# Peptides against a protein of PDB entry 6FRK: the designs that were tried, part 236

Target 1, 411 residues: chain A of PDB entry 6FRK
Amino acid sequence: NEEVLNAMLKEVCTALLEADVNIKLVKQLRENVKSAIDLEEMASGLNKRKMIQHAVFKELVKLVDPGVKAWTPTKGKQNVIMFVGLQGSGKTTTCSKLAYYYQRKGWKTCLICADTFRAGAFDQLKQNATKARIPFYGSYTEMDPVIIASEGVEKFKNENFEIIIVDTSGRHKQEDSLFEEMLQVANAIQPDNIVYVMDASIGQACEAQAKAFKDKVDVASVIVTKLDGHAKGGGALSAVAATKSPIIFIGTGEHIDDFEPFKTQPFISKLLGMGDIEGLIDKVNELKLDDNEALIEKLKHGQFTLRDMYEQFQNIMKMGPFSQILGMIPGFGTDFMSKGNEQESMARLKKLMTIMDSMNDQELDSTDGAKVFSKQPGRIQRVARGSGVSTRDVQELLTQYTKFAQMVKKM

## One batch from the design tools (peptide; made by RFdiffusion4, then SolubleMPNN)

Design b2_p24_5_s3 (from b2_p24_5, 15 letters changed)
Fold by OpenDDE base, seed 4:
Structure b2_p24_5_s3 (fold): chain B 411 residues (1-411), chain A 24 residues (1-24)
Amino acid sequence: as target 1 above (411 residues)
Amino acid sequence: SLDELVKLYEHILKALELLKKLLE
């Protein structure tokens, strides 16, 4: 039993290390899991794998909980949020995402660019803010980030903004000058929250970086970016451990909407490759897919029409980036569709829908749509002409529909 | 490929079925 436990723990530890979890945290987790597993209960024929997975899951949940309540803005007050992090962490993009998140929630939100070190930092922030219709402040001439931050905060306080986000300079390395600048900015503006932005893809460097920031400035929140890539987010555990600060949000893509409140259970599930069942449920509920009792009943009876397929393609398109949906399904890694393959897949779905837009109700609502077209080949030619595609493209669609309909009949 | 789209849809359907069972 102990050999089997040790072998399984070795596999889990390897997977966690491959997910960029810090070696020290993996060792500690291994010890905690060993201590939490009663070897006597494992002798009783319980699925040893499920017990170990549950124990690992519980210990990972503890690692992302710093035991500190996340800061939340107060409605009707002026809340100053300072962002800190390295260049390339996605800090500037994340400032815009957070501003947009609060704006969509009905907060009077603004952005300040206090990055004087990077050429074009203000132009980038201005571009992002303008696209999102978020008020912004910055300077093309002032080189002191303390002056810019102070003036911007004062301006937006006087204009009764509720959320005032300050983006600071990032450096490529942990430089003492960066930390001194951040401390000077923090002292001048007296932020209600300091947010450390971390790139999930930096792997084993997360702990040392997060610690260096926490040792200089009072980091109270963490945001993890680039969780749409190959990074499984194991570095987030290191950031929480080093900063003793909760993860408040995650960045899940390049779009301004690719930003969500951090949820512990979904994150750990994704880290372990178990998928995000909760996030998938939330997305399904947002789509009101449950209101389609008629579709559910049809699927239960093995009925599947071209219209049902069209509606499912519409639902898939409404769910957003397909890679994110797949990443929520257990056993589908984020790597299953490269970003390039996703856009191509969405374009293919849209093409298929365009073909179906040229079908009539008799064709769409037939329980045997492929047979309707096979009996009257002139329908294929009509649909092909109507949608501007080849007859072959229509035949390929019908072949796919037949595969789906056969699958639904087996469900 | 279209076969990849079919596999994808199979997985979505399985996921939705799993979700339905979780929501019941």
Scores: peptide ipSAE 0.013, ipTM 0.428, DockQ to the pose 0.180
Fold by OpenDDE base, seed 1:
Structure b2_p24_5_s3 (fold): chain B 411 residues (1-411), chain A 24 residues (1-24)
Amino acid sequence: as target 1 above (411 residues)
Amino acid sequence: SLDELVKLYEHILKALELLKKLLE
């Protein structure tokens, strides 16, 4: 029994280390899980595997809970949110994502660029803010971030903004001069919340970086970026442990909408490769894919056309990165679609759709599309010529469609 | 309804499994 427990814990520990969970946290988790199971095995004849999984899940949930309530903005008040973090952490992009999130929730939101160190920082913020229709402030001539931040905060307070986001300089290295500048800005604007932005892709360096920021600046919230289908979520655990501050949001891609409130259970489920069913449901509901009742009914009747396949490809393309969708499905590991494979897969889908765009309604709406083409080979040549592909590519699409339609008929 | 969400989820899962097989 102890050997089986130790073997399973070794596998879990390996998977957590591969997910960039800090070695110290993994060791602590292992000890806590052992202690929890030794106590629970005395009480319940439950399946040992389920007990271990549940114990691991509970201990991971504790690791992402700092025991501190997350700061939330107060409606009808002026809330100043200061962003801090290294260059390349996604800080500037995250400022825009958070501003857009609150704007969509009906908050009067604005952005201030107090990054005077990076050439083009204000232009980048201005581009993002303008694209999202978010009011912004910054200077091309003022070099003191304290002056810019103070003037911007005062301006937007006078204009009765509710959410005032201040982006600061991100440096490549942890330099004392960066922390001094951040402290001067913080003292001048008196932020209601200081948000540390951390890149999850830095792996084992997350703890040391997060600690260095917390030791110098009163970090109250953490945002973890680059948690796309390829990013290892283990850095989030390191950030919480080092900062003793809650994760409030996660960045899940490059788009302004690739930003979501942090949910502990879905995150741990995803980290363990159990998927995010709740996030998948939310994403599906946001896309209004429920309006496809007609497709669901056809599939229930074992009917599947080339048009139905085209519409499914469109829906998948609307859902965003295919890797993110797969990573939300239990049993589809995040590694299933590498970034290279995703672009290639999307290119393949677009190619298939382009072939189908050259088909006529009779071909698209046939319940046996492959048979329509097999009876009249001239259709394959027409479609191939119309889509700029080989006759082999059209035949391959029809072969794939036939396999798909056969699977639908067996369902 | 929860039942509609479950059906939608099952549909998406099926579509994705099929897409997986098409992309392999």
Scores: peptide ipSAE 0.009, ipTM 0.415, DockQ to the pose 0.043
Fold by OpenDDE base, seed 2:
Structure b2_p24_5_s3 (fold): chain B 411 residues (1-411), chain A 24 residues (1-24)
Amino acid sequence: as target 1 above (411 residues)
Amino acid sequence: SLDELVKLYEHILKALELLKKLLE
């Protein structure tokens, strides 16, 4: 029994190391899991694998929880959020993502570029802010980041902004001059929250980098970037351990919407390859799939109409990026659909829906829609003209529907 | 291709079935 436990723990430790979890944390987790597992309960024929997975899951949850409540902005107040992090961490992009996130929630949000070190930093921020319609401040002439940050914060405070995000200079190396600059900016603007932005792809270096920032500036929050499939996110655990600060958001890609609040349970589940069950449940609840009990009941009876297919396409469209949905399902990797293939797939779904929008209720609600069209070919021509597509496109849709209806009958 | 869309839909249906079983 102990040999089996040690073998399974070795596999888990290997998987965690391959997920960029710091070796010290993996060792500590192994010891904690060994201490938490009752060997006598393991002898009783309980699924040893499930017990070990549960113990590992519980200990990973503890590693992600710094025991400190995450800072949250206060409505009707001026909340100054300072961003710190290395160059290439995705800091500037993350500032824009966070600003857009709060703007979409009805917060009066703005961006300040206090990066005077990097050529084109202000142009990059301005471009991102303009695309998102976010107010911004910066200078092409002022070289002191303290002056820019102070003036920008004062300006936006006077204009009653609720969320004031300050992007600072990132450097490639831990330089004392960078940390002094960050301290001077922090002292001048007195931020309500200091956010450390960390690239998850740096793997084992996450701890040392996060610690270096925490030792110099009062980091209160962490945002982890580049969690888009290449980085398994184990570096996030190292950042929490080093900063003693909660992860508040994660960046999951390059798009401005590839940004979500951090959830501990989904993250650990994903890290263990268990999928995001909680996020899946949340998405199902957002889809009001419970209102689709009628659809599920129809599917159970092998009934599938063109309307049922249309409603399913609407649900898929509401679920958002399908790659994210698939990445939430256990056993489906995030790489199942490239983003390019996803947009093309969504465009195809929209085209199919547009064809179905030109169908009548008799065609949509028929238990054999393909048979309705086969009996009266003039319907195909009507739908084709109504939707601005070829008769071939309508025939392809009907062929696809027939394939789906046959699959539903086999379920 | 239409076949890729069919495969996508099959995966979605399987996902929805799995979700249903998780909600039961």
Scores: peptide ipSAE 0.014, ipTM 0.425, DockQ to the pose 0.191
Fold by OpenDDE base, seed 5:
Structure b2_p24_5_s3 (fold): chain B 411 residues (1-411), chain A 24 residues (1-24)
Amino acid sequence: as target 1 above (411 residues)
Amino acid sequence: SLDELVKLYEHILKALELLKKLLE
């Protein structure tokens, strides 16, 4: 029995190391699991594999719980949230995702760009904020991040903003100058929460990086990014252990909606390759698939319009990366869709939707939209001009629609 | 490619149908 337990624990430890869990945490987990398993209960014919999996699951749940309650913003107050993290961690993108999350929840939210080091940081933030209709502040001329952060926080406090997010400069390496700048900004603006943004794809380096930030600044929350990648999220355990701070959100892709509140149980289930049934149910409920009964009935009747295609593209975009949805289903590996094709596919869908936004109701609601355009070529030119695309791009969309409509007729 | 988008849509439709059956 002990030999079988040791063999199974070795397999679990190997899988956790392959999931970028820190070697020290894996060793500690192995010892804790061995201590938690009653070998006499294992003799009673219970599925030894299920018992080990359950013990491993319980110990992983403890590793993601720092024993500290997550900070939450107070409604009707000015809440200042400072972001810190390395360059390339997804920090700037995550600021926009968090701002958009709170805006969608009915909070008066704004963004401040205090990154003076990276050329185009303010343009990137401005572009993201403008697309999401989030108010923003920054400077093209001011080089002191303390001045920009202080002026921006004061401005948005005076305008009674409830969520004030401050993006700071990242560096490629941990440099003392970066930490000093972060401390100066933090002292000037007195943030209610400091959020460390960590890239899950850095693997075993997560602990050392997270610790270096916690040792210099009062990190109170962690956000883990790039969990759509090959990163199995084991680095998140290292970040919690090093910072003693809760994970509050995860970034699951590049889209502004690829952002969700952290849930311990689904995360550990996914880490163990058990899938995320709860997250799948939540995603399905968010899609309001009940409204798709009307679509399913149309599809059963072989009717498919450009509007129906547009609505489906909206639903796909609301679902987020399809690889994530598949990765939530038990037994579907993350490798089922090549990751590089998904962002390009989403950009293509958005381009197609922008073309359809320039179509009229007669074109959108026609049961033979391609024929409407073929009969009057001037419609293609109008739509092309209205959407800022070539006539070829509109013809490609109509060719796509025709292929889909033919598939629906064969169903 | 157009064929990749069609395949993506077919996979999404199949996944949605599967999800619907899992929720029934």
Scores: peptide ipSAE 0.014, ipTM 0.415, DockQ to the pose 0.202

Design b2_p24_5_s4 (from b2_p24_5, 13 letters changed)
Fold by OpenDDE base, seed 2:
Structure b2_p24_5_s4 (fold): chain B 411 residues (1-411), chain A 24 residues (1-24)
Amino acid sequence: as target 1 above (411 residues)
Amino acid sequence: SIDETVKLFEQYLKALKKLEELLK
């Protein structure tokens, strides 16, 4: 039993290291899991794998919990949020995402560019802010970030903004001058929250970088960026450990909507390759996919009509990027569809649905829709004319339907 | 292409089956 435990723990530790979890944290986790597992319970025929996974899951949840309550903005107050982080961490993009998130929730939000070091920083922020219709402040001429931050915060306080986000200069290296500048800005504007933005792709460097920021400025929150399909996420644990601050949001892509509140359970589940079962359930409920029980039951009986296909296409289209839902299902990779391929696929489905909108109930509800059209070719011509497509496009749809019906019968 | 739509639908069906297994 101990040998089996050690073998399984070695596999888990390897996977966590491959997921960019800090080696110190992995060692601590291994020790904690060994101490938490009762070897006698493992002998009693309980699924040893499930037990170890559960123990690992519990210990990872503890590593993500800094024991500090996350700061939350107060409605009707002026909340100043200062962003800090390295250049290339996605800090500027994340400022815009956070502002947009609060704006969509009915908060009066604004952005301040206090990055005077990077050429074009203000232009980038202005572009992002303008696209999202978020008010912004910055200067092309003022070189002191303290002045810009102070003036911007004062301006937006006077205009009764509720969420005032200040983007600061990033650096590639831990330079004392950068930290002094950050401290001067923080002292001048007296932020209610300081957010450290961390790039998940930096892996094992996350701890040292996060610590360097925490040692110089009072980091109170963490946002982890670049948690897309390639992001291993293990660096997030290192950030929490080093900053002793909660992760409040994650960035999951390049779009302004690719931003979500951090949830511990889904994150750890994803880190372990278990998928996001909670988010999946929430999404299933949101989409009312449970109403598809009748459809799934029909599918099980090998009845698949053109209407059933249409309804499935509607479900696929309602499923916000189908790639996200697939990424929530255990054993489905996150790379199912590139965002570009998804939009093209959705356009194809919509085209097929438009053709089907010209079909009648007899055609849609036939258990062999292809046979109905084959027996009466005039139906193809009618549907083609009705939908403004070629007879070939209708024939291709019927060919697809036949392939889909065969797939359904094999399920 | 037809093949890409077919592949998408196959993935969808596999996902639905897996979802059904998870919700049971």
Scores: peptide ipSAE 0.153, ipTM 0.743, DockQ to the pose 0.302
Fold by OpenDDE base, seed 1:
Formats: sequence, structure tokens, C-alpha cells
Structure b2_p24_5_s4 (fold): chain B 411 residues (1-411), chain A 24 residues (1-24)
Amino acid sequence: as target 1 above (411 residues)
Amino acid sequence: SIDETVKLFEQYLKALKKLEELLK
């Protein structure tokens, strides 16, 4: 029984290390799981695998819980939130995501750009803020981030803003000058919360980075970015361990709405490859994917038209990063689409849809669309001309449709 | 490539089928 336990724990530990969980945390987890499992209860015929999985799950939940209640903004008050983090962590994008999140919840929200070091930082923030219709402040001429932050906070306090987000300079390296600047800004604006933004993709470096920030700045909250299909969530555990601060939100993609409140149970479930069924249900309901029952029923009967294909492409495009949904389904790995492959795939789908926009109802609604075009080659030329593509592109679309229709018939 | 779009669609169909199974 101990040998079986040790073998199974070795597999779990390997998987956690592959998920970028810090080696020290994995060792501690292994010891805690061994101490929590009664070997006598394992002998009683219970599914040993399920017991170990449950014990691992429980210990991972504890590792994500710093034992500190997350700061929450107070309605009707002025809440100053300062963002800190390295350049490339997604800090600036995350400021906009958080601002947009609170704005959608009916908070009077604004953004301040106190990044004077990076050329174009204010233009980037302005672009993001304008796109989201979020009020913003910054300067093209002031070089002191303390002055910009102070003036911006004062302005928005006087205008009775409830959520005042301050973006600071990110550095490429952990430089003492950065931390001093951050402290000066923090002292000047007296933030109610300091949010550390961490990139999950840096893997084992998460602990050292998070510790360096916590040792210099009073980090009270963590946001983990780049938790899209490729990011191994194990770095989040390292951030909590190092900062002793709760994860409050996660960034799940590049879009402004690819941002969600941190939920411990779904996160650990995803980390263990169990999927996120709750998040999946929520996402399906949000996207009204249940309204596609009629389409799923047609697919089951092996009837697949060009219009049906078009509607499926629209659904894929509305679902946002299809990789996110796949990553929520149990047994579908997050690695199905590389980030680069997703944008390219979406561009391909959009191109195909644009070709199909030049098709008529007879062509779209035919149960054998490819045969309609093969019988009357002039249709290919018409569609090609209408969509501004080659006749070859239309033929390739029809070839794809035929392959898809064959796949649907096999389902 | 045609093959990448076909692969994407196959994954989509498999995901939809799995979603339907999970939502029942």
C-alpha cells in the first residue's frame, strides 16, 4: 500500500512540476498528502486513486489560500488601487481589464498612467481606455510619476470616482530604482490596495519575482496573467506563497473581457486537468450556446449545409478563444491551439465566412453544396468575384465543406 | 492550410459533443 501511494504521488508530483508548481511546494504537498492519508482506510477497498486525488486537491486548495481576506472596494467611497509588476507581465492591459470589470458592475472607474519610463505607455493606456470608454489621466510632458499619480488621484477624487486605478512603470529587471519609485508613488497617493501583476508563463521564476516585489512593496493582492491555454497555473501557487496575498483576478487572454474573478476550486480543478465544469456551464450560458440545440440535432442527423457550417463558424468566433472553452472541458488539454494558431485560425474562418457571404440561399441551404457548385461552375466564378477571392479559394472552401460534412456524418 | 481548419473544426465538433454530454 505504501509503495502504491508513493508511485501515485510520484506521478502527481511530476504533473505538478510540469504545471510549473514550485519544487518546494510540491515537496511540502507530498509530505502533507502522506500525512493526511490513512493507509488503513486505503486498505478498505476505497478507490485509492480518488482518495489520493482528493487529498492532493485539498492540499492545493490550502496552498492557494494565504489565510488573508482579499481587499474589496467600498461602494460610494474613493478606492485607490495601485498596480505593480515587471514589464511584460501584462500589468497595463490588466489595469484596463480591471477598470472595465468594475465599470460593467456599475462603478465609476478611471485609469491613471504613471508610467513615465516607457515610451508610448500613455498612448497605449489612452487607446485601451478610450476603446473601453473609461476616463483616463496621464501626461506627455511630466516625467515624475509621483506628480502624475498625485494629480490624477486628486482630479478623480474631486470628480467622485469610486475606483481609481494607477498604473506604474514596469522594468525589465528587478531594479532598486523601480522599487524606490513605486514606494514614492505609494506614499504620495496612499493606495487602498496594491496589486502585484504576475505572468504565469515565467514558471519557476514566479516565486523569486513575487518575493522580490513583496520584500520591497506592501503587496496586498495578486493578479495572475496569461492563464490562457498555454499557461501552466502552477506559478499562481508560488505567487501566493511568496506574497502571502490572495489572488483576486486572473487574465485568461488578450481581450478586455478575458478577465475573471479568481475562484479557487475551478482553478485547482483545471490545474489537475479535471476541467472547469462550473465555468464551462457559466460560459455556455453567457454565450447562449444552449440555443444551438436545433443545430446539434441537425448535425446528429448528418444534414450539414454550407449555412450550417457558417453558423458553426459564427459560434466559434462568438465563443472567443476556443482554446479557453476546450481548456474547461475535462479531458481536453489547454494545448490544443497555440496562441498564434488561434488568431490565424480565426482569420481563416472569417475569410471562409466572407466567401460564403457571396453565396445565395440555394447554395447555402443545399444538403450537397459542393455538388451544386460542381454542376454549375459559373457559380464558383460568381462567388469568387463577389468576395474578391480566386476561384481556387472557393474550390478550397468547398473541399473543406465536403470534409466537414463527412466528419459530421461520422459523429 | 485546409488541414488546420479541418482540425479546428474536428476539435470544435468533439467539444460540442462533449459539452452536450456534460450539460445533460
Scores: peptide ipSAE 0.142, ipTM 0.726, DockQ to the pose 0.270
Fold by OpenDDE base, seed 3:
Structure b2_p24_5_s4 (fold): chain B 411 residues (1-411), chain A 24 residues (1-24)
Amino acid sequence: as target 1 above (411 residues)
Amino acid sequence: SIDETVKLFEQYLKALKKLEELLK
């Protein structure tokens, strides 16, 4: 029984290490699981695998729970939220995502750019904030982040903002100058919450980085970013362990909507490669993807029209980050969506749909749409004129359709 | 590129198929 337990634990430990879980945490988990499993109960005919999986899951849940209640903003108060984190952690993007999240919930939200170190930080924040219609503050001339943060916080307090998010400078390394700047900003603005933004893709470095931030500033919350990439999020456990602070949100892509409240159970399920079936069901229901039964049936029969393609593009566009849905499906790596290409892909889909809006029902409903256009080239010219595109763009669409129809037939 | 849209759609179809399997 002990040998079987050790063998199964070895497999789990390997999977956790491959998920970027810190080696110390994996060792501790192994010991905790061993101590929690009654070997006598395991002998009594219970499904040994299920018992071990449950014990592992339970210990991972404990690792992601710091035993501290997450800070929540108070309605009708001025809540100052300071963001800290390394350059490239997704901090600036996460500030915008959090601001948008609260704005959508009816909070009076604003953004302050106190990043004076990175060229174009304010322009990036301004661009994101403007797109989301979020009020923002920053300076092109002031170099002291303390002054910018203080002035911005004061301004938005006076304007009765409820959520005041302050983005700070990041560095590529744990530099003393960064920590001093963060401490000065924190002391000046007296934030109600300090959020450490961590890139999940840094893997084994998560513990050391999270600790370095916690040792310098009173980190009270963690946000984990880039969970849409290759990172399985094991570094999040290291961040919780090091900061003793709860994960409050996760970033799941590059879009402003690629942001969700942290849920322990779905996260651990995903970390173990079990997927988030519950969240997937919720998302499918939210998107009314159940209406795709008719499509799946058509796909099974190898019938795929331009209209069917159009409807699928609409579904992909409604899915929000299709990356989120993929990331919820067990065994689908988040690897399939190239980072950065989602918005461009959506723009391409929208362009293709615009071309298809100039097609007639005969063209859209043909089982061989490409052949309809090849037989009557005048249709290409009509569609091109109607959609304001070149005949080449229409031909490219038809080429894509043909490739899609071939893929559908192979499924 | 055309190939990126094709890849996206392929992933979508694979995901739908997997989703159908999970929702059954």
Scores: peptide ipSAE 0.162, ipTM 0.746, DockQ to the pose 0.318
Fold by OpenDDE base, seed 4:
Structure b2_p24_5_s4 (fold): chain B 411 residues (1-411), chain A 24 residues (1-24)
Amino acid sequence: as target 1 above (411 residues)
Amino acid sequence: SIDETVKLFEQYLKALKKLEELLK
């Protein structure tokens, strides 16, 4: 039993290390799991694997709980939220996502750009804020972030804003000058919450980075970004351990809506490759994918038309980054499609749909669309002209359709 | 490539099948 336990724990520890969980935390977790498992209960014929998985899950849940209640904004008050984090962490984008989140909930929300170090920081914030219809403040001429932050906070306090988000300068490296600037800004505006933004993709560097920020600035909340595709989020555990602060939100993509409140159970399930069934159900319901029962039934009967293919492409496009949905399904890896491959794939689907928009109902609804086009080659030329593509592109579409129809028949 | 789009669709179909199994 001890040998089996040690072998299974070795496998779990390897998987956690591959998920960017810090080696010290993995070691601690291993010892905690060993101490929590009664070897005598393992002898009683219970599924040893399930018992170990449950023990690991329970210990991971403890690692993401700092034992401190998350700060929440007070309705009807002015809440100043200061963002801190390195350049490239997604801090600026996350400010906009958080502002949009509160705005959609009926909070009077605004953004302040106090990043004077990066050229174009204010333009980027302004673009994002304008697109989301969020009020913003910043300067093209003021070089002191303390002045900008103070003036912006005062302005929006006077206008009775409830959520005032301040984006600060990010640097590429942990520099003393960055921390001094952050402290000066924090002292000037006296934020109700300081949010540390961490990029999950930096892997093993998460602990050292999070510690460096906490040692200099009174971080009270953590937001983890880039939990799309490749980042399994193991670095989030390191951030909680180092900051002793709760994760309040996660960024799951590049869109302004790719932002959600942190949920411990779904996050740990995803980290362990168990998927996020709750989030998946919510997403399926949001997308009304359950209304496609009739389509799934048709697919089961091996009837697959060009229209059916078009409708499936529409569904894939509505899902957004397909990797995110796949990453929610148990047994599907998060690494399914690189971000670059997703955008290219979506562009391909859109091109195919544009070709199909030039097809008629007889062509779209035929049980053998490829045969309809093969019998009357003039249809290919018509569709090609209508969609502004080559006859070869239409032939390639029909070849793809034939391959898809064959896959559907094998399901 | 055509093959990449085919692979994407294959995985989509596998995902749909898995979703159906989970939602039952």
Scores: peptide ipSAE 0.143, ipTM 0.727, DockQ to the pose 0.265; fails the geometry check

